# Peptides against a protein of PDB entry 2MBZ, part 32

Target 1, 143 residues: chain A of PDB entry 2MBZ
Amino acid sequence: GINLTPEEKFEVFGDFDPDQYEEEVRERWGNTDAYRQSKEKTASYTKEDWQRIQDEADELTRRFVALMDAGEPADSEGAMDAAEDHRQGIARNHYDCGYEMHTCLGEMYVSDERFTRNIDAAKPGLAAYMRDAILANAVRHTP

## One batch from the design tools (peptide; made by RFdiffusion4, then SolubleMPNN)

Design b2_p13_1_s4 (from b2_p13_1, 6 letters changed)
Fold by OpenDDE base, seed 3:
Structure b2_p13_1_s4 (fold): chain B 143 residues (1-143), chain A 13 residues (1-13)
Amino acid sequence: as target 1 above (143 residues)
Amino acid sequence: MVGGALAFLGSSF
């Protein structure tokens, strides 16, 4: 789990409770390389590390919202670049994330209501927009 | 901090 005190967790995540999903994540993904890599990387993370990850995610969210507000399609260069940055962020912070894995995550954002609700809190339809951008980015990087 | 929370869940493989 997250190596933070309850107070630190509140400061970083606010009303979101990451511990709520710990058991489910372990049950679903505990036997994967991705899970192993994530556990190894995050084991040493400090409060400042988690805050950085949150800040990076917020910046990316703002980029996607701005693209949507500007009317840019999800397969635009800007949207695909944002999707690529999202993929690379996962790779840096958690586990090796290829394009196939990334597309699976995108599909989860629209098929799991919990993800959809959390993402669309920033802007209705954002989860679908991100999924489409992720797919487009994967396609352009496939030979 | 909605974006960060989502990144955590999405990367929680």
Scores: peptide ipSAE 0.080, ipTM 0.769, DockQ to the pose 0.545
Fold by OpenDDE base, seed 2:
Formats: structure tokens, sequence, C-alpha cells
Structure b2_p13_1_s4 (fold): chain B 143 residues (1-143), chain A 13 residues (1-13)
């Protein structure tokens, strides 16, 4: 699990308890390379590391929302660049994330209603927009 | 995305 005190967890994640999903995550993904890499990397993370990750996620959310508000298509250069930064962020912080993996994550954002609700809390349709941007970015990088 | 999404895939952004 995340090596933070309850107080630190609250400061970083607020009312969301990531440990609540630990068992499900292990059951669904425990045999994947991504899970192993993530557990190995995050084992050493400090409160500051987790806060940085949250800040990066929030920044990316704002960036995608701004693109949507501006009417930029999900396959625009701006949206695809945001998707690329998202992929690279996953690679740095959690696990090796190629374009195929990234596309699979994008599909999960729209197929798992829990992800959809969580993401769309920022803006309705954001999960679908991200999925489409992720796919477009993958296509342009894998001709 | 909201931080909660991170928890679902052994920490998926």
Amino acid sequence: as target 1 above (143 residues)
Amino acid sequence: MVGGALAFLGSSF
C-alpha cells in the first residue's frame, strides 16, 4: 500500500481512499508487469511524490478541459500532445506505458463507469475526449 | 483527472 500516514493520505487524496481498491487492483492486475513496476516504484514514494503526481493529474485535467472548451478536436495537435504527456507521465511515475497500453487505458476510462464518473466530474465527456485523444496520439506515433 | 482514478490499475494515471 501507499506508505503514508492517514493524515498524509487525507492531505494528498482527500476523501478518496486509494487503499479501498487495493484488493480489487491486485485481483485484476496483480499478474501484470504494470502492476509489479508500479508497486516497485511507488514503494519509495514520499508524500511529496504523491502530491506531485496528483498535481500533474490536475494540471492535465485542466489542460484537456481547456481544449474541450476551446472546441479543439480530440485529434488536434493540442489534444494529442496532452495525451502524449499523459502517457509519458504514466511511464515516469508508474510503469512502462507504450502506445498500445495507453490505448487500453483510454478504453478503460470509458468502459469502466467508475473511471468515467471520476474523470467526468471535471467535465462531462472528458473521459471520452481523453480516450479519443489517446487513440489519435497512438496512431500518429505508430504509422 | 481526479486523483481517484489513479487507484484502479496498480496506480494508473
Scores: peptide ipSAE 0.084, ipTM 0.770, DockQ to the pose 0.421; fails the geometry check
Fold by OpenDDE base, seed 1:
Structure b2_p13_1_s4 (fold): chain B 143 residues (1-143), chain A 13 residues (1-13)
Amino acid sequence: as target 1 above (143 residues)
Amino acid sequence: MVGGALAFLGSSF
């Protein structure tokens, strides 16, 4: 799990409690390399590390929302670049995230209503927009 | 906060 005190967890994640999903994550991903890599990397993470990760995610969210508000297509260069940054962020912080994995994650964002709800809290349709941008980014990087 | 939504038990999805 996340090696933070309850107070630190609240400061970083707010009302979101990642621990309540521990069992489901293990059931869905426990036998994957991604899970193993994530557990190994995050085992040494400090509060500051987790805060940085949240800040990066929030910044990315703002970028996508701004693109949507501007009417930029999800397959625009700006949206695809944001998707690429998302993929790279996962790779740096958690596990090797290729384009195939990234597209699978994007599909999960729109197929799992819990993800959809949480993502769309920032802006309705954001999950779908991210998914589309992720797909477009994967396509442009696939020969 | 999308960052939290994407981080489940130290895993980003």
Scores: peptide ipSAE 0.082, ipTM 0.769, DockQ to the pose 0.498
Fold by OpenDDE base, seed 5:
Structure b2_p13_1_s4 (fold): chain B 143 residues (1-143), chain A 13 residues (1-13)
Amino acid sequence: as target 1 above (143 residues)
Amino acid sequence: MVGGALAFLGSSF
């Protein structure tokens, strides 16, 4: 569903092909509001839009890795703030993402080995760190 | 250009 030429897709995503998961995503989430919102919102995205999304993802990844390297706990203000920015990024670019949805995504990052492998490519244990930060951020915003 | 890993799967991101 990404409206890019093969060349543009390569320039933005490199060796990662999001389209290879389209059928599975449709099968598992095709009847959800999140899927419908994402499909409608991204339908107008240009190469520049997708590039921005990738850049934001890279920046967030570097931020989490830096926190881990510094030994900051996943429930530190820095880690929770990064988790909040992640949540807001999803809401801005794809679909409404409340704290409940965000925690579900965090659990998926450690439960689905494909997510874990892709995320941990930046640093081993990053998926678990993100999950913990996401949970901590949700807790502090739900007194 | 270089992009980040989004791992499109299960409700995306």
Scores: peptide ipSAE 0.082, ipTM 0.771, DockQ to the pose 0.305

Design b2_p13_2_s1 (from b2_p13_2, 8 letters changed)
Fold by OpenDDE base, seed 3:
Structure b2_p13_2_s1 (fold): chain B 143 residues (1-143), chain A 13 residues (1-13)
Amino acid sequence: as target 1 above (143 residues)
Amino acid sequence: MSQLFGVHTALFS
């Protein structure tokens, strides 16, 4: 699992325990390249690394919320740019994330209630907005 | 603490 002490895990993730999903993750994704790459990359992550990842996620969330509040459509340049940064963040921190993979993740955000609930905690409809932005970004980069 | 592409991405790829 995540190479942090219980105290460090609490500092970074609060009441969320990533290890609670270990079995499910292995069963669902253990045979994928993404899983392998993520395990290899994160094996060396420190508490500070994980905190940075959380901070990046928070910042991206704020950007999408701001776009929604401004009335920008999900296929606007602003929304698509945020989606692109999301894709690149995944690639940097976890695994190679091409546009096809990214669109699959976007679909998961709206089809898996756990993701939807987590994302929409910031703003109702955010998961759907992100999914649409992800799709639009993929389209513009693969004409 | 957002799980947008942090823990969730790492665990549910």
Scores: peptide ipSAE 0.114, ipTM 0.772, DockQ to the pose 0.533
Fold by OpenDDE base, seed 4:
Structure b2_p13_2_s1 (fold): chain B 143 residues (1-143), chain A 13 residues (1-13)
Amino acid sequence: as target 1 above (143 residues)
Amino acid sequence: MSQLFGVHTALFS
């Protein structure tokens, strides 16, 4: 689990409890390299590290919302750059995230209603927009 | 804003 005190967890995540998903995550992905890498990297994370990760996610969310509000298509340079930053953030903070892995994550955003509901809380259709941007970014970086 | 997007994006892949 996340190595923070209950108070620190509240300060970083608020009402969201990431530990409630620990068993499911382990059951689904416990034998993958990504899971092992994430556990290894995050084992040393401080409150500051987790706060930074949350801030990065919030910033990226705002960035995608702004793109949608501006009418920029998901395959625009702006949207694809945001998707690339998302991919790189995962790579830095958690596990190696290639473009195929990233597209799988994007698909999960629209196929798992929990993700869709959570993401679309910021703006309806955001999950689908992100998925499309992730796919477009992957395409432009692959032969 | 989107905790699942942030933390669980990493956990679910």
Scores: peptide ipSAE 0.133, ipTM 0.775, DockQ to the pose 0.440; fails the geometry check
Fold by OpenDDE base, seed 1:
Structure b2_p13_2_s1 (fold): chain B 143 residues (1-143), chain A 13 residues (1-13)
Amino acid sequence: as target 1 above (143 residues)
Amino acid sequence: MSQLFGVHTALFS
């Protein structure tokens, strides 16, 4: 689990309890390299580390929302660059994230209702927009 | 971003 006190968890995640999904994650992905890498990296994370991760995620969300509001297509350079930053953030904080892995994550954002609901809380259709941007970014990097 | 995304990025389709 996340090595934070209840107070620290509240400060970082608010009403969200990450522990609610730990068992599912372990059951589904416990035998993958991604899971192993994530557990290894996050084991030493402090409150400040988790807060940084949240801040990065929030910034990326705002960036995608701004692109959508501006009418930029998901395969625009701006959207693909945002997707690339998203991929790199996962790589830094959690596990090696190649373009294939990233596209799998993008698909999950639109196929798993929990992800869709939480992502679209920022803006309806954001999950789909992100998925499309992720795909476009993957394509341009795998010609 | 989603709290679910931020913490449980190990999930993928």
Scores: peptide ipSAE 0.126, ipTM 0.773, DockQ to the pose 0.313
Fold by OpenDDE base, seed 5:
Structure b2_p13_2_s1 (fold): chain B 143 residues (1-143), chain A 13 residues (1-13)
Amino acid sequence: as target 1 above (143 residues)
Amino acid sequence: MSQLFGVHTALFS
């Protein structure tokens, strides 16, 4: 799991405990390259590294919410750029994330109620908006 | 804190 003390975990993640899903994740994805890559990369992460990842996530969330509030389409340049940054962030911090993988993640955001509830806590419909932006970004990068 | 784009996404991919 995450190599942080309980106190550090609380400071970074608050009430969210990612370790509660460790067993399920291992059961579902333990034999995938993504799982292996993520474990290898995050093994050396410090509290500061995890905090940076959370800060990036918060910033990206604010960007998407702002786009929605402004009425920008999910296939706008701004929305697609945010989706691209999301993809690159996953690749940098966790595992190789091509456009096909990214679109699969987007579909999961709207098909898995746990993800939908978590995402839409920031703004209703955000999960669907992100999915659409991810798809649009993938399309523009696959001529 | 938003868990969507960090740990949460990584866990279920």
Scores: peptide ipSAE 0.127, ipTM 0.775, DockQ to the pose 0.479

Design b2_p13_2_s2 (from b2_p13_2, 10 letters changed)
Fold by OpenDDE base, seed 2:
Structure b2_p13_2_s2 (fold): chain B 143 residues (1-143), chain A 13 residues (1-13)
Amino acid sequence: as target 1 above (143 residues)
Amino acid sequence: MSQLYGLHTALFS
């Protein structure tokens, strides 16, 4: 769970309560290294840390949307760079995220309707665009 | 704000 007061949670996440998914996350991913690493890292996070993470997510969202609006393909340098920054952000904040893991996350964005709906709220097709950019970025970094 | 994209992406992996 997130170690914030109800007031702090509201300031960072608004009406959304991320802890509502804690049980499902544990059931599905509780035996993974990613889960263990994330629990360890986030245990010490402050309100400012969580706010920073949200800000980073918003920045990446705006960046991808701008690329789509400009007509840049998902395998463009700009889109792949954004995907790389996304991967590195996950690595810094949560768990080791290699390119294989990143591509799996990308697939989840388009296969889990909850992620698709949430992501595409910013722009229709964003989830698919991100998935394609993530895959392209992984390919270019694979020897 | 995309909570699932930003936060739950890491939790659901």
Scores: peptide ipSAE 0.102, ipTM 0.765, DockQ to the pose 0.434
Fold by OpenDDE base, seed 4:
Structure b2_p13_2_s2 (fold): chain B 143 residues (1-143), chain A 13 residues (1-13)
Amino acid sequence: as target 1 above (143 residues)
Amino acid sequence: MSQLYGLHTALFS
């Protein structure tokens, strides 16, 4: 879970509380390596760490939105590079994220309405764009 | 994507 005070949580996440999904996450993923890795890494995170993570996510969002606005295809170099940075960010902050895992996450972004709604809040269709970019990036890195 | 990482930790990690 997020070891922040309610006040700190609000400062970082606003009205969104990721811990509201803790039970569901534990039920669905509690026995996975990803869950264990994430719990281990985030256990030491400070408010500043979480803020940095959020800032990185926001920056990546703006980057994808800019690509979409520019009409760049999801399989463009720019979009695939953004997807790669996204993958690496997950790996640094949460859990090992290979290309297969990343594509699974991408599919979740468009199949789980909670993710879709959250992502598309920045721009309609962003989740689908990210999914496509993630897939393209995975393909180009597949031997 | 401001809360994407939060969703990751909550829904997938």
Scores: peptide ipSAE 0.132, ipTM 0.763, DockQ to the pose 0.576; fails the geometry check
Fold by OpenDDE base, seed 3:
Structure b2_p13_2_s2 (fold): chain B 143 residues (1-143), chain A 13 residues (1-13)
Amino acid sequence: as target 1 above (143 residues)
Amino acid sequence: MSQLYGLHTALFS
């Protein structure tokens, strides 16, 4: 699990405890490279590392919301650039994330209600917007 | 605070 004290976990994640899903994750993805890479990377993460990751996620969320509010389509350069940064962030913090993997994650955002609810808390339809931007970004980088 | 990356650590695809 996350190598933080209960107090540190609360400071970073608030009422959300990612360790509550440990059993499900192991059952579903325990044999994948992504799982292995994530465990290896996060094993050394400090409270400050986790906080930085959360800050990056918040910034990206604000960026996508701003794009939506501006009426930029999900296949706009702005939206695709945000999707690219999202992909790179996952690769940096968790596991290798190529365009195929990213596309799969995007689909998960709209097909797994837990992700959809979490993402759309910032703005209704954000998960779908992100998914579409992810797809568009993948297409432009895989001509 | 966004829980997106927290979900990535907890819910893989």
Scores: peptide ipSAE 0.130, ipTM 0.757, DockQ to the pose 0.502
Fold by OpenDDE base, seed 5:
Structure b2_p13_2_s2 (fold): chain B 143 residues (1-143), chain A 13 residues (1-13)
Amino acid sequence: as target 1 above (143 residues)
Amino acid sequence: MSQLYGLHTALFS
């Protein structure tokens, strides 16, 4: 799991406990390359590393919300660029994330209520907007 | 704060 003390976890994640999903993750994806890569990368992460990841996520969230508020379509260059940055962030922090994997993640954001609730807490419809931007970004890179 | 952004290995579709 995450090698942080309970106090450090609270400082970084607040009331959210990511370790509550550890058993489910292992049961469903314990034999996948993505799981192994994620475990190997995050094993050495410090509190500062996790905080950086959270800060990046918050910044991306604000960016997508701003695009929605401005009325930019999900297939706009701005939205697709945000989706690309999202894909690259996953690749840096967790596991190799190609366009096919990214589109699968996008579909998960709207099909799994746990993800939808968490994402839409920032703005209703954000999960669907991200999914559409992810799809559009994948299409423009794989014509 | 989007906590689940760091848990992309948790719920693959």
Scores: peptide ipSAE 0.142, ipTM 0.762, DockQ to the pose 0.362; fails the geometry check

Design b2_p13_2_s3 (from b2_p13_2, 9 letters changed)
Fold by OpenDDE base, seed 2:
Structure b2_p13_2_s3 (fold): chain B 143 residues (1-143), chain A 13 residues (1-13)
Amino acid sequence: as target 1 above (143 residues)
Amino acid sequence: MSQLFGLELALFS
């Protein structure tokens, strides 16, 4: 879980409580390296760390939305660069995230309605756009 | 606020 007071959690995540999904996460991913790495890495995170991570997510969202608004294809250099930054952000903050893992996350964005709904709240079709950008970025970095 | 991070955490943290 996230080691923050209820007040701190509200300040960072608002009405969203990530701890609500702890059991599901453990059931689905508890035996993965990603889960173990994330638990180990985030155990020492402060409120400021979580806020930074949230800010990074917001910035990335704005970046993708701007690309879509500009009509840039998901396989454009700009979109692929944004996808790469997303992958690297996951690696820094949570767990080792190779291109294969990243593409799996991208697919989850469009296959899990919870992700699709929350992502597309920023802009309809954003989840699919991100998935396509993630895939394109993976392809260009894979021999 | 984007829920992308929260959802990813929910699944992997």
Scores: peptide ipSAE 0.139, ipTM 0.781, DockQ to the pose 0.619; fails the geometry check
Fold by OpenDDE base, seed 5:
Structure b2_p13_2_s3 (fold): chain B 143 residues (1-143), chain A 13 residues (1-13)
Amino acid sequence: as target 1 above (143 residues)
Amino acid sequence: MSQLFGLELALFS
């Protein structure tokens, strides 16, 4: 679990508690490298670290929403750059995230209703837009 | 506040 008090968790994550999914995560991903890396890396995270991660998520969300509002295609340079920053953020904060892994995450955003509902709360269709941008970014980086 | 990374952590890592 996240090493924060209930009060700190609320201040950072609001009404969302990631620990409520701990059993499901262990069941689905407990034997993966991503799970191991994430647990090891985040074990030392402070409230400030988690807040920074949330701030990065907010910034990325605003960035994608702005792109959509401007009518920029998901395969535009701006959208692909945002996707790349997302990939690098995952790699920096949680686990190794290559382009194949990133593409799988993008597909999850549109195939898992929990992700779709959560992401699209910022703007309808955002999950699909992100998926498309992630895919486009992966393609442009494939030799 | 966006819950993207929190949810990503909760459901994949």
Scores: peptide ipSAE 0.133, ipTM 0.778, DockQ to the pose 0.572
Fold by OpenDDE base, seed 1:
Structure b2_p13_2_s3 (fold): chain B 143 residues (1-143), chain A 13 residues (1-13)
Amino acid sequence: as target 1 above (143 residues)
Amino acid sequence: MSQLFGLELALFS
């Protein structure tokens, strides 16, 4: 699990505890390279590391919301660039994230209600917008 | 606070 005290977890994640999904994650992904890489990388993460990751997530969310508010389509350069930054962030912080993996994540955003609910809390339809942007970004990088 | 990265982390870590 995340190597933080309960107090640190609260400071970074608030009422959300990612460790509550540890068993499910292990069952679903325990035999994947992504899981192994993530466990290896995050094992040394400090509170500051997790906070940075959370800040990056917040920035990305704001960026996508701003794009939606501006009426930019999900396949716009702005939206695709945001998706690319998201992919690179995953690669940097957790595991090698190719475009195929990224599109799988995007699909999960709209197929798993837990993701949809949490993402759309920022703006209704955000999960779908992100999925579409992720897909568009993948397409432009795999002609 | 966005829970996006938290959920992604939960799924792959």
Scores: peptide ipSAE 0.138, ipTM 0.779, DockQ to the pose 0.656; fails the geometry check
Fold by OpenDDE base, seed 3:
Structure b2_p13_2_s3 (fold): chain B 143 residues (1-143), chain A 13 residues (1-13)
Amino acid sequence: as target 1 above (143 residues)
Amino acid sequence: MSQLFGLELALFS
């Protein structure tokens, strides 16, 4: 799992413990390249690295919420740019994330209730908005 | 904390 002390994990993730899903992750994704790459990359991550990643995710969330509040369509340039940054962030921190992979993630946001509920905690409909932005971004980058 | 990140980490990679 994540190579942090219990105290460090609490400082970064709060009451959430990602290791509680270790078995499910292995069962569902253990044979994928994404899983392997993520394990290899994160093996060297420090507490500060994990905190940075958390901060990046929070910023992205705020950005999408702001777009929604402004009435920007999910296929607007602003929303698609946010989706692109999301894709690049995944690629930088976890695993190679092409547009196909990204669209799969977006679909998971709306098809897996755990994701939907969690994401929409920031703003109702955010998961769907993100999914749509991800799709739009993929389309504009795919001839 | 970021719940989105946590779920992505815990449920996908």
Scores: peptide ipSAE 0.132, ipTM 0.777, DockQ to the pose 0.529

Design b2_p13_2_s4 (from b2_p13_2, 9 letters changed)
Fold by OpenDDE base, seed 3:
Structure b2_p13_2_s4 (fold): chain B 143 residues (1-143), chain A 13 residues (1-13)
Amino acid sequence: as target 1 above (143 residues)
Amino acid sequence: MSQLFGLHLALFS
Protein backbone atom coordinates (compact mmCIF):
# COMPACT_ATOMS: atom_id res chain seq x y z
CA GLY B 1 0.00 0.00 0.00
CA ILE B 2 0.83 3.66 0.18
CA ASN B 3 3.77 4.24 2.49
CA LEU B 4 2.25 7.11 4.43
CA THR B 5 0.92 7.51 7.93
CA PRO B 6 -2.83 7.75 8.30
CA GLU B 7 -2.45 11.45 8.92
CA GLU B 8 -0.36 11.95 5.80
CA LYS B 9 -2.81 9.94 3.72
CA PHE B 10 -5.62 12.14 4.89
CA GLU B 11 -3.70 15.29 4.08
CA VAL B 12 -3.04 14.11 0.53
CA PHE B 13 -6.06 12.03 -0.41
CA GLY B 14 -8.66 13.32 2.00
CA ASP B 15 -11.46 10.87 2.52
CA PHE B 16 -10.29 8.75 -0.40
CA ASP B 17 -8.23 5.73 0.59
CA PRO B 18 -6.56 4.09 -2.38
CA ASP B 19 -5.56 1.12 -0.26
CA GLN B 20 -9.19 0.05 -0.07
CA TYR B 21 -8.83 -1.22 -3.63
CA GLU B 22 -5.57 -3.07 -3.12
CA GLU B 23 -7.15 -6.49 -3.35
CA GLU B 24 -9.07 -5.68 -6.51
CA VAL B 25 -6.02 -4.18 -8.18
CA ARG B 26 -3.90 -7.18 -7.36
CA GLU B 27 -6.57 -9.55 -8.59
CA ARG B 28 -7.11 -7.75 -11.89
CA TRP B 29 -3.68 -6.36 -12.70
CA GLY B 30 -1.20 -8.07 -10.42
CA ASN B 31 0.44 -9.90 -13.30
CA THR B 32 0.88 -6.89 -15.58
CA ASP B 33 4.00 -4.87 -16.24
CA ALA B 34 2.12 -1.70 -15.42
CA TYR B 35 1.35 -2.99 -11.95
CA ARG B 36 4.95 -3.96 -11.33
CA GLN B 37 6.27 -0.63 -12.56
CA SER B 38 3.80 1.30 -10.47
CA LYS B 39 4.70 -0.61 -7.33
CA GLU B 40 8.38 -0.08 -7.94
CA LYS B 41 8.05 3.64 -8.59
CA THR B 42 5.65 4.47 -5.82
CA ALA B 43 7.58 2.50 -3.22
CA SER B 44 9.90 5.47 -2.74
CA TYR B 45 7.27 8.19 -2.93
CA THR B 46 7.04 10.62 -0.06
CA LYS B 47 4.06 12.62 1.05
CA GLU B 48 5.34 15.46 -1.09
CA ASP B 49 5.52 13.20 -4.11
CA TRP B 50 1.93 12.09 -3.71
CA GLN B 51 0.83 15.66 -3.21
CA ARG B 52 2.58 16.71 -6.40
CA ILE B 53 0.81 13.96 -8.29
CA GLN B 54 -2.53 15.14 -6.97
CA ASP B 55 -1.70 18.73 -7.87
CA GLU B 56 -0.78 17.71 -11.39
CA ALA B 57 -4.05 15.86 -11.76
CA ASP B 58 -5.99 18.86 -10.52
CA GLU B 59 -4.22 21.18 -12.92
CA LEU B 60 -4.90 18.89 -15.84
CA THR B 61 -8.55 18.69 -14.88
CA ARG B 62 -8.83 22.46 -14.82
CA ARG B 63 -7.12 22.62 -18.18
CA PHE B 64 -9.55 20.23 -19.82
CA VAL B 65 -12.52 21.97 -18.25
CA ALA B 66 -11.27 25.29 -19.58
CA LEU B 67 -10.97 23.82 -23.05
CA MET B 68 -14.51 22.52 -22.91
CA ASP B 69 -15.81 25.83 -21.64
CA ALA B 70 -14.05 27.58 -24.49
CA GLY B 71 -15.76 25.32 -26.98
CA GLU B 72 -12.56 23.73 -28.20
CA PRO B 73 -13.24 20.36 -29.79
CA ALA B 74 -11.60 17.31 -28.29
CA ASP B 75 -9.48 16.94 -31.41
CA SER B 76 -8.18 20.50 -31.20
CA GLU B 77 -4.50 21.07 -30.71
CA GLY B 78 -5.17 22.36 -27.24
CA ALA B 79 -7.10 19.30 -26.20
CA MET B 80 -4.63 16.93 -27.78
CA ASP B 81 -1.75 18.69 -26.04
CA ALA B 82 -3.52 18.28 -22.74
CA ALA B 83 -3.99 14.60 -23.52
CA GLU B 84 -0.31 14.30 -24.30
CA ASP B 85 0.61 15.85 -20.98
CA HIS B 86 -1.76 13.43 -19.32
CA ARG B 87 -0.02 10.50 -20.99
CA GLN B 88 3.39 11.77 -19.99
CA GLY B 89 2.24 12.29 -16.43
CA ILE B 90 1.15 8.69 -16.17
CA ALA B 91 4.44 7.55 -17.62
CA ARG B 92 6.43 9.70 -15.22
CA ASN B 93 4.55 8.80 -12.08
CA HIS B 94 3.23 5.28 -12.58
CA TYR B 95 4.12 3.14 -15.57
CA ASP B 96 5.14 3.24 -19.21
CA CYS B 97 2.20 4.65 -21.07
CA GLY B 98 2.34 4.48 -24.83
CA TYR B 99 -0.41 5.70 -27.07
CA GLU B 100 -2.12 2.33 -27.21
CA MET B 101 -2.12 2.07 -23.44
CA HIS B 102 -3.36 5.63 -23.19
CA THR B 103 -6.20 4.87 -25.56
CA CYS B 104 -7.19 1.93 -23.40
CA LEU B 105 -7.20 4.14 -20.34
CA GLY B 106 -9.32 6.70 -22.12
CA GLU B 107 -11.86 4.05 -22.97
CA MET B 108 -11.88 2.96 -19.35
CA TYR B 109 -12.79 6.49 -18.32
CA VAL B 110 -16.12 6.15 -20.12
CA SER B 111 -16.75 2.44 -19.63
CA ASP B 112 -15.98 2.15 -15.92
CA GLU B 113 -18.64 4.00 -13.98
CA ARG B 114 -16.28 4.63 -11.09
CA PHE B 115 -13.93 6.59 -13.30
CA THR B 116 -16.72 8.34 -15.15
CA ARG B 117 -18.37 9.49 -11.96
CA ASN B 118 -15.10 10.67 -10.48
CA ILE B 119 -13.98 12.58 -13.56
CA ASP B 120 -17.35 14.09 -14.38
CA ALA B 121 -17.53 15.47 -10.88
CA ALA B 122 -15.48 18.35 -12.26
CA LYS B 123 -17.69 18.79 -15.31
CA PRO B 124 -20.34 16.59 -16.91
CA GLY B 125 -18.98 14.96 -20.01
CA LEU B 126 -15.36 15.52 -19.07
CA ALA B 127 -14.55 11.81 -19.16
CA ALA B 128 -15.85 11.52 -22.70
CA TYR B 129 -14.02 14.67 -23.70
CA MET B 130 -10.79 13.33 -22.28
CA ARG B 131 -11.30 10.00 -24.02
CA ASP B 132 -11.83 11.73 -27.34
CA ALA B 133 -8.81 13.95 -26.83
CA ILE B 134 -6.71 10.93 -25.93
CA LEU B 135 -7.80 9.18 -29.11
CA ALA B 136 -7.10 12.22 -31.24
CA ASN B 137 -3.69 12.67 -29.68
CA ALA B 138 -2.87 9.03 -30.28
CA VAL B 139 -3.89 9.34 -33.92
CA ARG B 140 -1.80 12.42 -34.60
CA HIS B 141 1.24 10.79 -33.03
CA THR B 142 0.71 7.51 -34.85
CA PRO B 143 -0.01 8.51 -38.46
CA MET A 1 -8.56 16.81 -5.01
CA SER A 2 -8.74 15.17 -8.42
CA GLN A 3 -8.50 11.51 -7.41
CA LEU A 4 -7.86 10.59 -11.03
CA PHE A 5 -4.37 9.33 -10.40
CA GLY A 6 -5.57 7.88 -7.16
CA LEU A 7 -8.06 5.88 -9.16
CA HIS A 8 -5.29 4.72 -11.44
CA LEU A 9 -3.46 3.56 -8.37
CA ALA A 10 -6.56 2.02 -6.87
CA LEU A 11 -8.27 0.61 -9.94
CA PHE A 12 -5.41 0.51 -12.46
CA SER A 13 -6.74 -1.00 -15.68
Scores: peptide ipSAE 0.132, ipTM 0.759, DockQ to the pose 0.483
Fold by OpenDDE base, seed 4:
Structure b2_p13_2_s4 (fold): chain B 143 residues (1-143), chain A 13 residues (1-13)
Amino acid sequence: as target 1 above (143 residues)
Amino acid sequence: MSQLFGLHLALFS
């Protein structure tokens, strides 16, 4: 879980509390390597670490939105590069994230309403755009 | 996507 005080959680995540999903996460993913890796990595995270992670997510969001606004296709080099940075960010901060895993995450972004709603809050259709960019990036890196 | 990484922790990792 997130070892922050309620005050710190609010400062970093606002009204969103990721710990509200702790039981669901454990039930669905508790036996996966990703879960174990994430727990291990994040156990030492400070408030500043979490804030940095949020800032990175926000920056990536703005980057994708800018690409969409510019009319860049999801399979453009710019969009695929953003997807690659997204993948690497997950790998750095949470768990090993190969291209197959990343595509699975992309599909989740459009199939799980909670993710879709959260992502599309920045721009309608962003989740689908990200999914497409993630897929394109995975394809170009698949031998 | 402000809460995306948090959602990853909550719903996937």
Scores: peptide ipSAE 0.144, ipTM 0.766, DockQ to the pose 0.565; fails the geometry check
Fold by OpenDDE base, seed 2:
Order: sequence, then structure tokens, then C-alpha cells
Structure b2_p13_2_s4 (fold): chain B 143 residues (1-143), chain A 13 residues (1-13)
Amino acid sequence: as target 1 above (143 residues)
Amino acid sequence: MSQLFGLHLALFS
């Protein structure tokens, strides 16, 4: 759960309430290290912390959209760099996110319609583009 | 992807 007032939650997340998924998250991921790490890290987060995280997500979205609009392939240096920043952001804010975990997240973006719909709201095909960029970034960082 | 973080939280935190 997020320790924010309803007003603060609205200011940061708008009409989206992440707490509505708390039970599902616990059922699906409650036994994972990622879940435990995320709960531990976010327990101390302030409204400003959550806002920062949202701002980072928005910036990354704009970055990927710009790459797509420019016709840059998902395995371009620019797209892979954006994917790397995405991975590092997850690591800083939530849980250890290696390249293997990142690729799994990328696959989830295209296999879970909730993620796909949410991501593609910015630009159709963005979820697939991100997945491909994530894979490419993982490959280039694998010895 | 603006709410992608929220989805991550919803699914992983």
C-alpha cells in the first residue's frame, strides 16, 4: 500500500489507484524478492518521492515516443539507452532489476493487456517497442 | 506509460 492521503494519491496518480491491485500483487508476487524489496523501499516514500517516480516515468515515456516518431528502431542506441535508464530506475525505486528480470517485465508489457493498454495510451505499439528495446539492451550488456 | 509505475506497484509492490 501507499501511505498517502486520498488527496495526495489523486495529486500524484490521478484517477489511477494502485492500491486496488494490492491483493492481486500479493497473490502473484508476494513470495518474490522483488515484492519484499519494493515494500521495504516504498515504506518510507513521501508524496514527493512518488511524484518524482511518476515524473521519471513520464519523461521516459516521452523519450520512447520521440524515438518511435523519429523512426528509430527499437535496437538503436537511443532506444537501448532508454531501456537501460528504465531498468536502472526500477532498481533505484523498487527492486533489484537485472537484465533477466527486465526482459521478463518487457514480455509482461505485451502479454498483460492491462500493461499494454496503459502503455499504448501514449502511442500505439509503444509496449512492443519497449519490449524490443529492453531485449536489445539486455543482449548488448550480456558478455 | 505514465501509469506504468503504478502498475508495477500494483503487480510487484
Scores: peptide ipSAE 0.132, ipTM 0.764, DockQ to the pose 0.586; fails the geometry check
Fold by OpenDDE base, seed 1:
Structure b2_p13_2_s4 (fold): chain B 143 residues (1-143), chain A 13 residues (1-13)
Amino acid sequence: as target 1 above (143 residues)
Amino acid sequence: MSQLFGLHLALFS
């Protein structure tokens, strides 16, 4: 799990405890390369590392929300660039994330109510917007 | 919220 004290976890994630999903993740994807890579990378993460990851997530959220507020389509350059940054962030911090993997994640955003609820907390429809942007970004990079 | 964090942990559907 997350190698942080309860206090550190609270400082970084607030009331959200990622370890609550550890067992489910292991059961579903424990035999995948992504899982292995993620465990290997995060094993050495410090509080500062997790905080950085959180900050990146928050920044990207704000970016997508701003795009939505501006009325930018999910297949706009701005939205697709945000999606690309999202993909690269996953690859950097957790596991190799190609465009196919990314589209699968995007689909999960709208198919798993837990993700939808969590994401849309920032703005209703954000999960769907992100999914669409992810798809568009994947398409433009897969000629 | 840490939407991306949760995403990374959950991997893919």
Scores: peptide ipSAE 0.146, ipTM 0.774, DockQ to the pose 0.414; fails the geometry check

